# Ledger of designs, part 47: peptides against a protein of PDB entry 4BOS

Target 1, 163 residues: chain A of PDB entry 4BOS
Amino acid sequence: PVLTRTVVPADNSCLFTSVYYVVEGGVLNPACAPEMRRLIAQIVASDPDFYSEAILGKTNQEYCDWIKRDDTWGGAIEISILSKFYQCEICVVDTQTVRIDRFGEDAGYTKRVLLIYDGIHYDPLQRNFPDPDTPPLTIFSSNDDIVLVQALELADEARRRRQ
Target 2, 163 residues: chain A of PDB entry 4BOS as posed
Amino acid sequence: PVLTRTVVPADNSALFTSVYYVVEGGVLNPACAPEMRRLIAQIVASDPDFYSEAILGKTNQEYCDWIKRDDTWGGAIEISILSKFYQCEICVVDTQTVRIDRFGEDAGYTKRVLLIYDGIHYDPLQRNFPDPDTPPLTIFSSNDDIVLVQALELADEARRRRQ

## One batch from the design tools (peptide; made by RFdiffusion4, then SolubleMPNN)

Design b1_p15_3_s2 (from b1_p15_3, 8 letters changed)
Fold by OpenDDE base, seed 4:
Structure b1_p15_3_s2 (fold): chain B 163 residues (1-163), chain A 15 residues (1-15)
Amino acid sequence: as target 1 above (163 residues)
Amino acid sequence: MPVDEAVAEKLKARM
């Protein structure tokens, strides 16, 4: 089994496309972003005490309006929210640092998904199997440390290609 | 609602 990268469009919504891909079991839907943006806005609006200006960098309402634009980029805030929503760890391996940033790591989730990030663009990761009849896996056990090692190897390889 | 400082810092970071 090999961990591989699926390249999604390099648009302003690559994070949402990538998350959607992994949490839905490998469904590439570049049109998913508007719905996911609205989902995030809805969650943020529902808890203004937690999602305060100190967290958002703007008022709750301003953030909701901002994230629903089709030209704004997601980041740690959005990943954290999506981790909670989908009840899984979202592990982001960074090709610049060859480190994994784990969102939801302390929540006790039994599942994890993986993204690869290069400082600008997000792509989803999947495990491919030798048997062509076995579809790629995008949702892993939170106890699967092998997938994290493979993600680091993939990121290290990507870093070497840029240097 | 109070948030753990480490979580807050991580949450505020833009990636």
Scores: peptide ipSAE 0.029, ipTM 0.644, DockQ to the pose 0.028
Fold by OpenDDE base, seed 3:
Structure b1_p15_3_s2 (fold): chain B 163 residues (1-163), chain A 15 residues (1-15)
Amino acid sequence: as target 1 above (163 residues)
Amino acid sequence: MPVDEAVAEKLKARM
């Protein structure tokens, strides 16, 4: 079994496409972004006391309007929200630093999903199996730390290719 | 949606 990268379109919604891919078990749907943007906006709007200007960098309403635009980019805030919504740890391996940022790591989730990030673009990661009849795995046990090692290996290789 | 302190900290860690 090897961890591999599925390249999604390099558009402003690559984060949403990538998250959707991994949490839905490997479904590539570049059209999922508008709905996911609305989902995030709904969650943020539902708790203006928590999702304050201090967290969002703008008013609750301004953020909701902003994230629903089709040309705005998601980041750590959106990943954190999606981790909570999907009740899974979202692990992002960074090819520039060869480090993993874990979102939801203290929530006690039993599942984790993985993304790879190059400073601009997000792609989903999956485990491929030698048996062609076994579909790729995108949802891992939170106890599976081997997949994190494999993600770091992918990131390190990507970094070396840029040198 | 309830969010624990750890999640809140990560929410603040933006760019």
Scores: peptide ipSAE 0.031, ipTM 0.642, DockQ to the pose 0.033
Fold by OpenDDE base, seed 2:
Structure b1_p15_3_s2 (fold): chain B 163 residues (1-163), chain A 15 residues (1-15)
Amino acid sequence: as target 1 above (163 residues)
Amino acid sequence: MPVDEAVAEKLKARM
Protein backbone atom coordinates (compact mmCIF):
# COMPACT_ATOMS: atom_id res chain seq x y z
CA PRO B 1 0.00 0.00 0.00
CA VAL B 2 1.19 3.47 -0.91
CA LEU B 3 -0.11 6.91 -0.10
CA THR B 4 -0.72 9.02 -3.18
CA ARG B 5 -1.88 12.50 -4.07
CA THR B 6 -4.90 13.17 -6.27
CA VAL B 7 -4.51 16.52 -7.98
CA VAL B 8 -7.70 18.56 -7.92
CA PRO B 9 -8.26 21.75 -9.92
CA ALA B 10 -6.13 24.69 -8.83
CA ASP B 11 -9.04 27.02 -8.23
CA ASN B 12 -10.38 28.95 -5.28
CA SER B 13 -12.33 25.87 -4.15
CA CYS B 14 -9.52 23.32 -3.95
CA LEU B 15 -9.94 22.95 -0.18
CA PHE B 16 -13.61 22.10 -0.48
CA THR B 17 -13.03 19.71 -3.36
CA SER B 18 -10.25 18.01 -1.41
CA VAL B 19 -12.24 17.64 1.79
CA TYR B 20 -15.26 16.36 -0.07
CA TYR B 21 -13.07 13.83 -1.85
CA VAL B 22 -11.62 12.31 1.31
CA VAL B 23 -14.72 12.35 3.52
CA GLU B 24 -16.85 10.80 0.79
CA GLY B 25 -14.41 7.95 0.24
CA GLY B 26 -12.73 9.16 -2.91
CA VAL B 27 -15.42 10.98 -4.83
CA LEU B 28 -14.04 13.72 -7.04
CA ASN B 29 -16.67 16.40 -7.42
CA PRO B 30 -15.29 19.76 -8.55
CA ALA B 31 -18.81 21.19 -8.36
CA CYS B 32 -19.19 20.53 -4.62
CA ALA B 33 -17.92 23.93 -3.50
CA PRO B 34 -21.17 25.94 -3.50
CA GLU B 35 -22.88 23.42 -1.24
CA MET B 36 -19.82 23.14 1.00
CA ARG B 37 -19.68 26.91 1.33
CA ARG B 38 -23.36 27.04 2.27
CA LEU B 39 -22.83 24.27 4.81
CA ILE B 40 -20.04 26.20 6.49
CA ALA B 41 -22.05 29.41 6.47
CA GLN B 42 -24.99 27.61 8.05
CA ILE B 43 -22.82 26.20 10.82
CA VAL B 44 -21.23 29.58 11.50
CA ALA B 45 -24.59 31.33 11.54
CA SER B 46 -25.94 28.76 14.00
CA ASP B 47 -23.52 29.79 16.75
CA PRO B 48 -22.79 33.51 16.64
CA ASP B 49 -21.59 33.46 20.25
CA PHE B 50 -18.66 31.21 19.40
CA TYR B 51 -18.08 32.27 15.81
CA SER B 52 -17.43 35.88 16.73
CA GLU B 53 -15.26 38.56 15.18
CA ALA B 54 -12.42 37.34 17.38
CA ILE B 55 -12.51 33.97 15.64
CA LEU B 56 -13.64 34.95 12.16
CA GLY B 57 -11.79 38.23 11.66
CA LYS B 58 -15.11 39.74 10.59
CA THR B 59 -18.67 39.71 11.88
CA ASN B 60 -20.60 36.47 11.75
CA GLN B 61 -22.85 37.80 9.01
CA GLU B 62 -19.95 39.22 7.02
CA TYR B 63 -18.16 35.89 7.16
CA CYS B 64 -21.22 34.01 5.99
CA ASP B 65 -21.60 36.33 3.04
CA TRP B 66 -17.89 36.14 2.31
CA ILE B 67 -17.48 32.37 2.42
CA LYS B 68 -20.45 31.89 0.11
CA ARG B 69 -18.75 33.91 -2.62
CA ASP B 70 -17.43 31.76 -5.43
CA ASP B 71 -13.98 33.38 -5.37
CA THR B 72 -12.99 33.21 -1.69
CA TRP B 73 -10.50 30.68 -0.38
CA GLY B 74 -10.98 28.29 2.48
CA GLY B 75 -8.42 27.78 5.20
CA ALA B 76 -7.99 26.83 8.83
CA ILE B 77 -11.41 28.09 9.90
CA GLU B 78 -13.17 26.04 7.27
CA ILE B 79 -11.07 22.95 7.97
CA SER B 80 -11.87 23.18 11.67
CA ILE B 81 -15.56 23.52 10.97
CA LEU B 82 -15.58 20.64 8.52
CA SER B 83 -13.64 18.46 10.95
CA LYS B 84 -16.33 19.02 13.54
CA PHE B 85 -19.13 18.51 11.06
CA TYR B 86 -17.79 15.25 9.65
CA GLN B 87 -16.59 14.07 13.08
CA CYS B 88 -13.10 13.22 11.90
CA GLU B 89 -9.56 14.50 12.20
CA ILE B 90 -8.44 16.45 9.18
CA CYS B 91 -4.68 16.15 8.92
CA VAL B 92 -2.96 18.62 6.62
CA VAL B 93 0.62 17.89 5.65
CA ASP B 94 2.49 21.02 4.59
CA THR B 95 5.08 20.58 1.85
CA GLN B 96 6.82 23.80 2.83
CA THR B 97 7.46 22.85 6.45
CA VAL B 98 7.11 19.05 6.26
CA ARG B 99 4.77 19.15 9.21
CA ILE B 100 1.27 17.90 9.84
CA ASP B 101 -1.38 20.20 11.22
CA ARG B 102 -4.05 18.09 12.85
CA PHE B 103 -7.52 19.55 13.12
CA GLY B 104 -9.84 17.84 15.56
CA GLU B 105 -7.03 15.90 17.20
CA ASP B 106 -8.40 16.44 20.70
CA ALA B 107 -12.01 15.61 19.90
CA GLY B 108 -11.63 11.85 20.25
CA TYR B 109 -12.58 11.02 16.68
CA THR B 110 -11.92 7.49 15.50
CA LYS B 111 -11.37 8.52 11.88
CA ARG B 112 -8.91 10.78 10.11
CA VAL B 113 -8.51 12.07 6.58
CA LEU B 114 -5.46 13.64 4.99
CA LEU B 115 -4.79 16.62 2.77
CA ILE B 116 -1.54 17.92 1.33
CA TYR B 117 -0.94 21.67 1.23
CA ASP B 118 1.77 23.63 -0.57
CA GLY B 119 1.02 27.10 0.76
CA ILE B 120 -1.76 27.96 -1.65
CA HIS B 121 -3.23 24.70 -2.96
CA TYR B 122 -4.87 21.71 -1.25
CA ASP B 123 -5.01 18.18 -2.63
CA PRO B 124 -6.46 15.02 -1.09
CA LEU B 125 -4.41 11.99 -0.14
CA GLN B 126 -5.39 8.36 -0.54
CA ARG B 127 -3.94 4.92 0.10
CA ASN B 128 -3.71 2.76 -2.99
CA PHE B 129 -3.57 -1.01 -2.83
CA PRO B 130 -1.77 -3.44 -5.12
CA ASP B 131 -5.03 -5.18 -5.99
CA PRO B 132 -6.63 -2.96 -8.63
CA ASP B 133 -10.06 -4.18 -7.58
CA THR B 134 -9.56 -2.79 -4.08
CA PRO B 135 -10.59 0.86 -4.10
CA PRO B 136 -8.30 3.49 -2.59
CA LEU B 137 -8.77 4.32 1.06
CA THR B 138 -9.30 7.94 2.10
CA ILE B 139 -10.68 7.46 5.62
CA PHE B 140 -8.15 6.10 8.09
CA SER B 141 -8.19 5.05 11.70
CA SER B 142 -7.11 7.82 14.02
CA ASN B 143 -4.68 5.24 15.40
CA ASP B 144 -3.05 4.68 12.01
CA ASP B 145 0.26 6.42 12.49
CA ILE B 146 1.78 4.80 9.42
CA VAL B 147 -0.32 6.99 7.17
CA LEU B 148 1.05 10.07 8.94
CA VAL B 149 4.60 8.88 8.31
CA GLN B 150 3.76 8.30 4.68
CA ALA B 151 2.26 11.77 4.43
CA LEU B 152 5.44 13.29 5.82
CA GLU B 153 7.45 11.32 3.29
CA LEU B 154 5.32 12.72 0.49
CA ALA B 155 5.81 16.23 1.80
CA ASP B 156 9.55 15.77 2.16
CA GLU B 157 9.81 14.49 -1.39
CA ALA B 158 7.79 17.44 -2.65
CA ARG B 159 10.04 19.86 -0.81
CA ARG B 160 13.15 18.17 -2.17
CA ARG B 161 11.85 18.45 -5.72
CA ARG B 162 11.63 22.22 -5.30
CA GLN B 163 15.31 22.43 -4.22
CA MET A 1 -21.72 22.97 15.29
CA PRO A 2 -19.26 24.62 17.65
CA VAL A 3 -15.59 23.75 17.79
CA ASP A 4 -13.91 22.74 21.01
CA GLU A 5 -11.36 24.82 22.87
CA ALA A 6 -8.43 22.98 21.35
CA VAL A 7 -9.60 23.80 17.86
CA ALA A 8 -10.30 27.37 18.85
CA GLU A 9 -6.77 27.79 20.11
CA LYS A 10 -5.38 26.26 16.97
CA LEU A 11 -7.39 28.69 14.88
CA LYS A 12 -6.03 31.61 16.83
CA ALA A 13 -2.50 30.34 16.34
CA ARG A 14 -2.91 30.01 12.59
CA MET A 15 -4.68 33.32 11.98
Scores: peptide ipSAE 0.028, ipTM 0.652, DockQ to the pose 0.032
Fold by OpenDDE base, seed 5:
Structure b1_p15_3_s2 (fold): chain B 163 residues (1-163), chain A 15 residues (1-15)
Amino acid sequence: as target 1 above (163 residues)
Amino acid sequence: MPVDEAVAEKLKARM
């Protein structure tokens, strides 16, 4: 089995598109962002004690208005929220540092999904199988450490290509 | 909710 990258559009919503892709089993939907932005805003608004200015860098209300704009970028806050919402680990491999940041790792989730990040753009990762009739896998066991090794290999190769 | 420090750190580390 080979771990591969699916390049999604380089728009302001690449994180949302990538997360949607992996949690829905490989469905590419570039139009998913508005609803996901509203979902995040709803969750943040529901818990102003947890989602404080110290975490958000702005007031709860300001963040909710900001994230619902079509030109704002998602990051760690949004990944953390989506991890909890979908009840899975979201593992992000960074091609600049060749490191994996794991979101939801302490929650006891049985599933994980993987993204690749280059400092600006997010793309989803999937496992392809030798049998062409077997569809690619985007949702892995949280005990599958082989996929993490494969993700690091992809990141390392990407870094070498840029050097 | 008691803020898990690990979660708080990740939330602040905007990627």
Scores: peptide ipSAE 0.030, ipTM 0.650, DockQ to the pose 0.029

Design b1_p15_3_s3 (from b1_p15_3, 8 letters changed)
Fold by OpenDDE base, seed 2:
Structure b1_p15_3_s3 (fold): chain B 163 residues (1-163), chain A 15 residues (1-15)
Amino acid sequence: as target 1 above (163 residues)
Amino acid sequence: MPVDPEVAEKLAERM
């Protein structure tokens, strides 16, 4: 089995496309962003006490309006929200730093998904199997630390290619 | 948009 990345469109919604891909078991849907943006806005709006200016960097309402724009980019806030919504750990391996940022790691989730990030663009990661009839795996056990090692290897290789 | 570890930690502490 080999961990590989699926390149999604390099647009302002690559994070949403990537998350959707992994949490839905490998479904590539570049048109998923509008609904995911609305989902995030709905979650944020539902708890203004938690999602405060201190977290959002803007008022709850301002954030909701902002994230629903078709030209705004998602980041750590959105990943955290989506981790909680989908009840899974979201692991982001950074090709610049060769480290993994883990969202939801203390929540006790049994599942994890992986993204690869290069400083501006997000792509989803998947495990491919030798048997062509076995579909790629995008949802891993939270106990599967081998996949984290493989993700770091991918990041290191990517970094080397840019040096 | 970058993965801001400070934001991540802030959210993790409160969630």
Scores: peptide ipSAE 0.031, ipTM 0.691, DockQ to the pose 0.036
Fold by OpenDDE base, seed 5:
Structure b1_p15_3_s3 (fold): chain B 163 residues (1-163), chain A 15 residues (1-15)
Amino acid sequence: as target 1 above (163 residues)
Amino acid sequence: MPVDPEVAEKLAERM
């Protein structure tokens, strides 16, 4: 089995599209962003003590209005929230640094999903099997370290192609 | 928005 990248549209909602893809088992839905943005805003608004200006870089209300815009980009804050919401570890392999940033790694989740990030754009990762009748896998065991090695290999190859 | 590991750790510690 090999780990491969599925290229999603290069729009402001690539993070949301990518997360939706992996947590739903490989469903590509470019129209999922509005609902996910509203979900994040709802979660942030529900806990202004935790989601403070120190974390958000703006007031709680300003962030909620900002994230619901269709032209704003998600990042670490949104990934952290989605990790908790979907009860899974979200691993992001960065092609610029060739490292993996793990969100939710200390929460005790039994499952992990993987994204690849190039400094601007997010794409989902999936495991393809040699059996054509076996669909790709997007949800892995949190004990599966082989998939992390494969993700680093993909990132390293991507970096070499740009150099 | 960039993936900031420092932000990730800060959020993980508080959650």
Scores: peptide ipSAE 0.031, ipTM 0.686, DockQ to the pose 0.036
Fold by OpenDDE base, seed 1:
Structure b1_p15_3_s3 (fold): chain B 163 residues (1-163), chain A 15 residues (1-15)
Amino acid sequence: as target 1 above (163 residues)
Amino acid sequence: MPVDPEVAEKLAERM
């Protein structure tokens, strides 16, 4: 088995597309962003005490309006929210730093998914199998640290390609 | 939008 990157469109919704891909088991849906943006806004709006200006960098209402725009980009806030919503650890391997940031690692989830990030763009990661009839795996055990090593290898290779 | 460790830490207080 080998870990591979699926390139999603380089648009303002790449994070949402990537998360959707991995949590849905490998379904590429570039049109998923509007609904996911709405979901995030609903979650944020439902808890203004937690999702305060201190966390959001703007008022709760301003954030909700902002994230629902088609031309705004998601980041750490959205990843954290989606991790909680899907009840899985979201691991982001950064090709610039060759480091993995783990969202939801302290929540006790049994599942993890992986994204690769280059400082701007997000793509999903998947494990491919030699058997062509076996679909790629996008949801891993939270105990599967081998996949994290493989993700770091991908990040290092990506960094070398830029040098 | 970047992965901000500071934001992640703040959110991890609840998660």
Scores: peptide ipSAE 0.033, ipTM 0.693, DockQ to the pose 0.037
Fold by OpenDDE base, seed 3:
Structure b1_p15_3_s3 (fold): chain B 163 residues (1-163), chain A 15 residues (1-15)
Amino acid sequence: as target 1 above (163 residues)
Amino acid sequence: MPVDPEVAEKLAERM
C-alpha cells in the first residue's frame, strides 16, 4: 500500500473539494464547494457566542457572508469546523515545513483523513492498494500512525523537488 | 452544534 495525492483543481475552493473527497471515500466533486461553504456558514451562525470576532477576525455575520463567496479561501477555521462536523480528525501535511497539523486530535474520533498543503493549495491523500479490485482508502483509523509517516515522506519528497 | 473547547484551542494554536 502506498499513499498518493489526487490533484484537485487549483481554484479558491480546493480545500472544500479536498475535504469532500476524503470524507466521502474518494469522490471528486469540484462543484461541492457552494454547499460546503453554506454548511460552514450555518454552523458559524448557529453559535455566535462561540464563533466570536476573536476567533473569526470579523463579526459572525461578516464571516458568514464572506465564506459563502465563491472566491474566498478556506483555512484553519474551516478545517476545524469541518473536522467537528464530520466527526473525524483532519490531518494536514505541509510540504513547506514537512509537518502535520492535526485538527480534532483530542476529540476522540476513531477516524482520520489526510490533506496535503503547499502553502496555497490543498489536495486530498489516499492509500492505493496493489489489488486492482480494492478501491483507494481515504478514511483511516485514528490509530494508523503509519499513514502519518507516509504523509511526511510524501511532503519531504515534494519539498526536495522544489529545491 | 455544541461548543467544543478543543476546537477553540486548535483555532487559537493556528491563528
Scores: peptide ipSAE 0.026, ipTM 0.630, DockQ to the pose 0.033

Design b1_p15_3_s4 (from b1_p15_3, 10 letters changed)
Fold by OpenDDE base, seed 3:
Structure b1_p15_3_s4 (fold): chain B 163 residues (1-163), chain A 15 residues (1-15)
Amino acid sequence: as target 1 above (163 residues)
Amino acid sequence: MPRDEEVARKLEERM
């Protein structure tokens, strides 16, 4: 079994496309972003006491309007919200630093998914199997630390190629 | 959605 990267379109919605891919078991849907943006805005709007200006960096209403635009990029806030919504850890391996940021790590989730990030673009990661009849795996056990090692190896190789 | 102290912690760490 080998961990591989699926390159998604380099548009403003690569984070949403990548998250959708891994949480849906490997479904590439570049048109998923508008609904995911609306989902995030709905969650934020539903709890203005928690999603305050201190957390959002802008008013609750301003954030909701901003995230629903088709030309704005998702980041840590959106990943945190999506982790909680899908009830899984979202692990992001950074190819610039060869580090993994784990979202939802203390929530007690039994599942984790993985993204790879280069400072600009997000892509999903999947485990491929030697048997061609066995579909790739995108949802891992939260106890599977081998997949994190493989993600770090993948990021390290990407970094070396840029040096 | 219910408040989540973990989300707040993670957001502070990343901001």
Scores: peptide ipSAE 0.031, ipTM 0.668, DockQ to the pose 0.033
Fold by OpenDDE base, seed 5:
Structure b1_p15_3_s4 (fold): chain B 163 residues (1-163), chain A 15 residues (1-15)
Amino acid sequence: as target 1 above (163 residues)
Amino acid sequence: MPRDEEVARKLEERM
């Protein structure tokens, strides 16, 4: 089995497209972002005490209006919210640092999904199998640490190609 | 929603 990267469009919604891809088992849906943005805005608006200006960098209302725009980029806040919403770890391997940031790692989730991040762009990761009749896997056991090693190897190779 | 301490921790780590 080989862990591979699926390149999604380099648009303002690559994070949402990538998350949707992995949590839905490998479905590329370029139209998923608007509804995901609305979901995040709803969650943020529901808890202004937690999602304060100190966290958001702007007022709660301003953030909600901002994230619903089609040209704004998601980041750690959105990943954290989506991890909790989908009840899974979201593991992001960074090609610049060759590190994995694990969102939801202490929540006791049984599943994890993986993204690769280059500093501006997110792509989903999937495990391919030698049997052509076995579809790629995007949802892993939270006990599967081999996939994390493979993700680090993939990121390290990407980094070396840029040297 | 109750505060999620893990979310807060991760957000702080990235800031």
Scores: peptide ipSAE 0.034, ipTM 0.679, DockQ to the pose 0.031
Fold by OpenDDE base, seed 1:
Structure b1_p15_3_s4 (fold): chain B 163 residues (1-163), chain A 15 residues (1-15)
Amino acid sequence: as target 1 above (163 residues)
Amino acid sequence: MPRDEEVARKLEERM
């Protein structure tokens, strides 16, 4: 088994597409963003005490309006929210730093999913199997540290190709 | 949603 990336469209919704891909077991749906944006806005709106201007960089209402736009980009705020919503650890391997940012790592989730990030674009990661009839795996055990090692290797290789 | 200090920490680290 080898960890590989699926290149999703390089649009303003690549984060949402990537998260959707991994949490849905490998379903590529570039049209998923509008609903995910609405979901995030709903969650943010539901807790204005936590999602303050200090966290959002804008008022709660302004953020909700902003994230629902079709041309705004998701980032750490959205990943954190989606991790909590889907009750899984979201691990983002950064090809620029060759480091993994783990969202939800202390929440006690039993599952983790992985994204690869290059400073601008997000793609999902999956484990491919030798048997072509076995579909790729996108949801891993939170105890599966091998997949994290493989993700770092993948990111390091990507970085070396650019250097 | 319930508050999550980890979320705040991760946001601070990345933003």
Scores: peptide ipSAE 0.035, ipTM 0.679, DockQ to the pose 0.032
Fold by OpenDDE base, seed 4:
Structure b1_p15_3_s4 (fold): chain B 163 residues (1-163), chain A 15 residues (1-15)
Amino acid sequence: as target 1 above (163 residues)
Amino acid sequence: MPRDEEVARKLEERM
């Protein structure tokens, strides 16, 4: 089994496309962003005490309007929210630092998904199997630490290609 | 959505 990267469109919605891909078991749907943006806005709006100006960098309402635009970029706030919403750990391997940021690591989720991030663009990761009839795996056990090692290896290789 | 101390921590680490 090999961990591989699926390159999604380099548009302003790559984070949403990538998350959707992994949580839905490998479904590539670049049109998923509008609904996911609305989901984020709904969750942010539901808890203005937690999602304060200190966290958002703007008022709760302003952030909700901002994230629903078709030309704005999601980030850590969105990943955190989506981890909680989908009840899974979202692991983001950064090719610039060769580090893994784990969102939802203390929540006790049984599942984890993986993204690769280069400082601008997000892509989903999947495990491919030798049998061509076996579909790739995007949802892993939260106890599968081997996949994290493989993600670091993949990120290190990506870094070497750019240096 | 319920308040989550982990979310706040992770956001602080990345922002």
Scores: peptide ipSAE 0.035, ipTM 0.683, DockQ to the pose 0.032

Design b1_p15_4_s1 (from b1_p15_4, 6 letters changed)
Fold by OpenDDE base, seed 2:
Structure b1_p15_4_s1 (fold): chain B 163 residues (1-163), chain A 15 residues (1-15)
Amino acid sequence: as target 1 above (163 residues)
Amino acid sequence: DKDIFAPISTGSGPL
């Protein structure tokens, strides 16, 4: 078994496409972004007390309008929201630093998904199996630390290729 | 150390 990267379009919505891919078990759907953006906006709008201007950097309403634009980038806030929504840990391995940022790590989720990030682009990660009849795995146990090691190796290889 | 709810303006980074 090997951990591999599925390249998604660099269309400003790569985060949403990548998250959708891993949480849906390996479904590549670049058209999912508008709905994902609206989902986040809906969640934010539903709790203006928690999602305050202090957290968002803009008013609740302004954020909702902003995130629904097709040219705005998602980041830590959106990942945190999606982690909570899907009830899974979202692990992002950064190819620039070869470090993993874990979202939802304190929530006690039993599942984790993995993304790879290069500073401007997100891609989903999956485990491929030798048996061609066994579909790739995108949802891992939150206790599976081997997949984190594999993600770091993948990121390190990516970093070395850029040097 | 990361702040998962740090305001985001233009970046797509996890930090």
Scores: peptide ipSAE 0.039, ipTM 0.738, DockQ to the pose 0.214
Fold by OpenDDE base, seed 3:
Structure b1_p15_4_s1 (fold): chain B 163 residues (1-163), chain A 15 residues (1-15)
Amino acid sequence: as target 1 above (163 residues)
Amino acid sequence: DKDIFAPISTGSGPL
């Protein structure tokens, strides 16, 4: 089994497309972004006490309007929210630093998904199997440390190739 | 890394 990268469009919504891909078992749908943005806005709007300016860096309403724009980029806050919503760890391997940032790692989730990030763009990761009849895996056990090693290897190779 | 928080203006770490 090999961990591979599926390149999604660089359309300012790559984070949402990538998360959707991995949590839905490998469904590439760039059209999912508006709904993903709306989902995050709905979650934020539902709890203004928690999602305060201290957390968001702007007012609750301002954030909701901002995140629903089609040209704004998601980041750590959005990943954290999506991790909680989908009840899984979201592990982001950075090709620039060759490190993994784990979101939701202390929540007790049994599943993890992986993204690769280069400082500008997010792509989803999947495990491919030699059996052509076995579909790629995007949702891993949170105990699967091998996939994290493979992600680091993939990121290191990407760093060396400047890709 | 701090890079994961850029280029957005929404917090500085996991919730």
Scores: peptide ipSAE 0.038, ipTM 0.727, DockQ to the pose 0.108
Fold by OpenDDE base, seed 5:
Structure b1_p15_4_s1 (fold): chain B 163 residues (1-163), chain A 15 residues (1-15)
Amino acid sequence: as target 1 above (163 residues)
Amino acid sequence: DKDIFAPISTGSGPL
């Protein structure tokens, strides 16, 4: 089994496309972004005490209007919200630092998904199997630490290619 | 800010 990367479009919504891909078991749908942006805005608007200006960097309402734009980019806050919504750990391997940042790691989720991030773009990761009849896997056990090692190896190789 | 250009490792937001 090999962990591989599926390149999604760099259309300002790569984070949302990548998350949708992994949580839906490998479905590539770049058109999913507008609805995912609205979902995040709805969640943020529903809890202004938790999603405060201190956390968002802007007022709750300003954030909701901002995230719904088709040209704004999501980050850690959006990943955290999506982790809670889909009830899974989202692991992001950074090719610049060769580190994995885990979102939802303390929530007790039994499943994890993986993204790869290069500082300006997100892509989803999946496990491919040698048996052609076995479909790729995008949802892993939260106890599967081997996939994290493979993600680090993939990120390290990507970093070396840029040197 | 908190957008894609911010390092993920900063832990910004409800983490």
Scores: peptide ipSAE 0.040, ipTM 0.740, DockQ to the pose 0.102
Fold by OpenDDE base, seed 1:
Structure b1_p15_4_s1 (fold): chain B 163 residues (1-163), chain A 15 residues (1-15)
Amino acid sequence: as target 1 above (163 residues)
Amino acid sequence: DKDIFAPISTGSGPL
């Protein structure tokens, strides 16, 4: 099997589209972003003590209004929230540094999903199988370190292409 | 580490 990248639209919501893709087993739905944004806002709004201004960089209410806009970008804080919500590690391989940032790595999750990030865009990763009747895999065991190696290989190749 | 936090809404790191 080979790990491959599925390019999602660069429409300011690539993170949400990518996360949705991997956690739903490989469903590409660019229209998922508004609901994903609202999900995050709801989680943040539900716990203003934890999601404080110190963490958010703005008031709880301001963040909720901000993240629900269709032109604002998601990043580390949103990944952290989504990792907790979906109860899985979200592993982001960076093509610029050829490093993997693991969100939720200390939570004891048994599952992980993978994204690839180039500094301005997120895409989902999937494992393709030779059998055309076997659908791609997007949810991996948290013990599957081979997929992390494959992700690093993808990132390294992407970096070399830009050199 | 810097790049992973570039396109974020709040400018904050992971929780």
Scores: peptide ipSAE 0.040, ipTM 0.741, DockQ to the pose 0.134

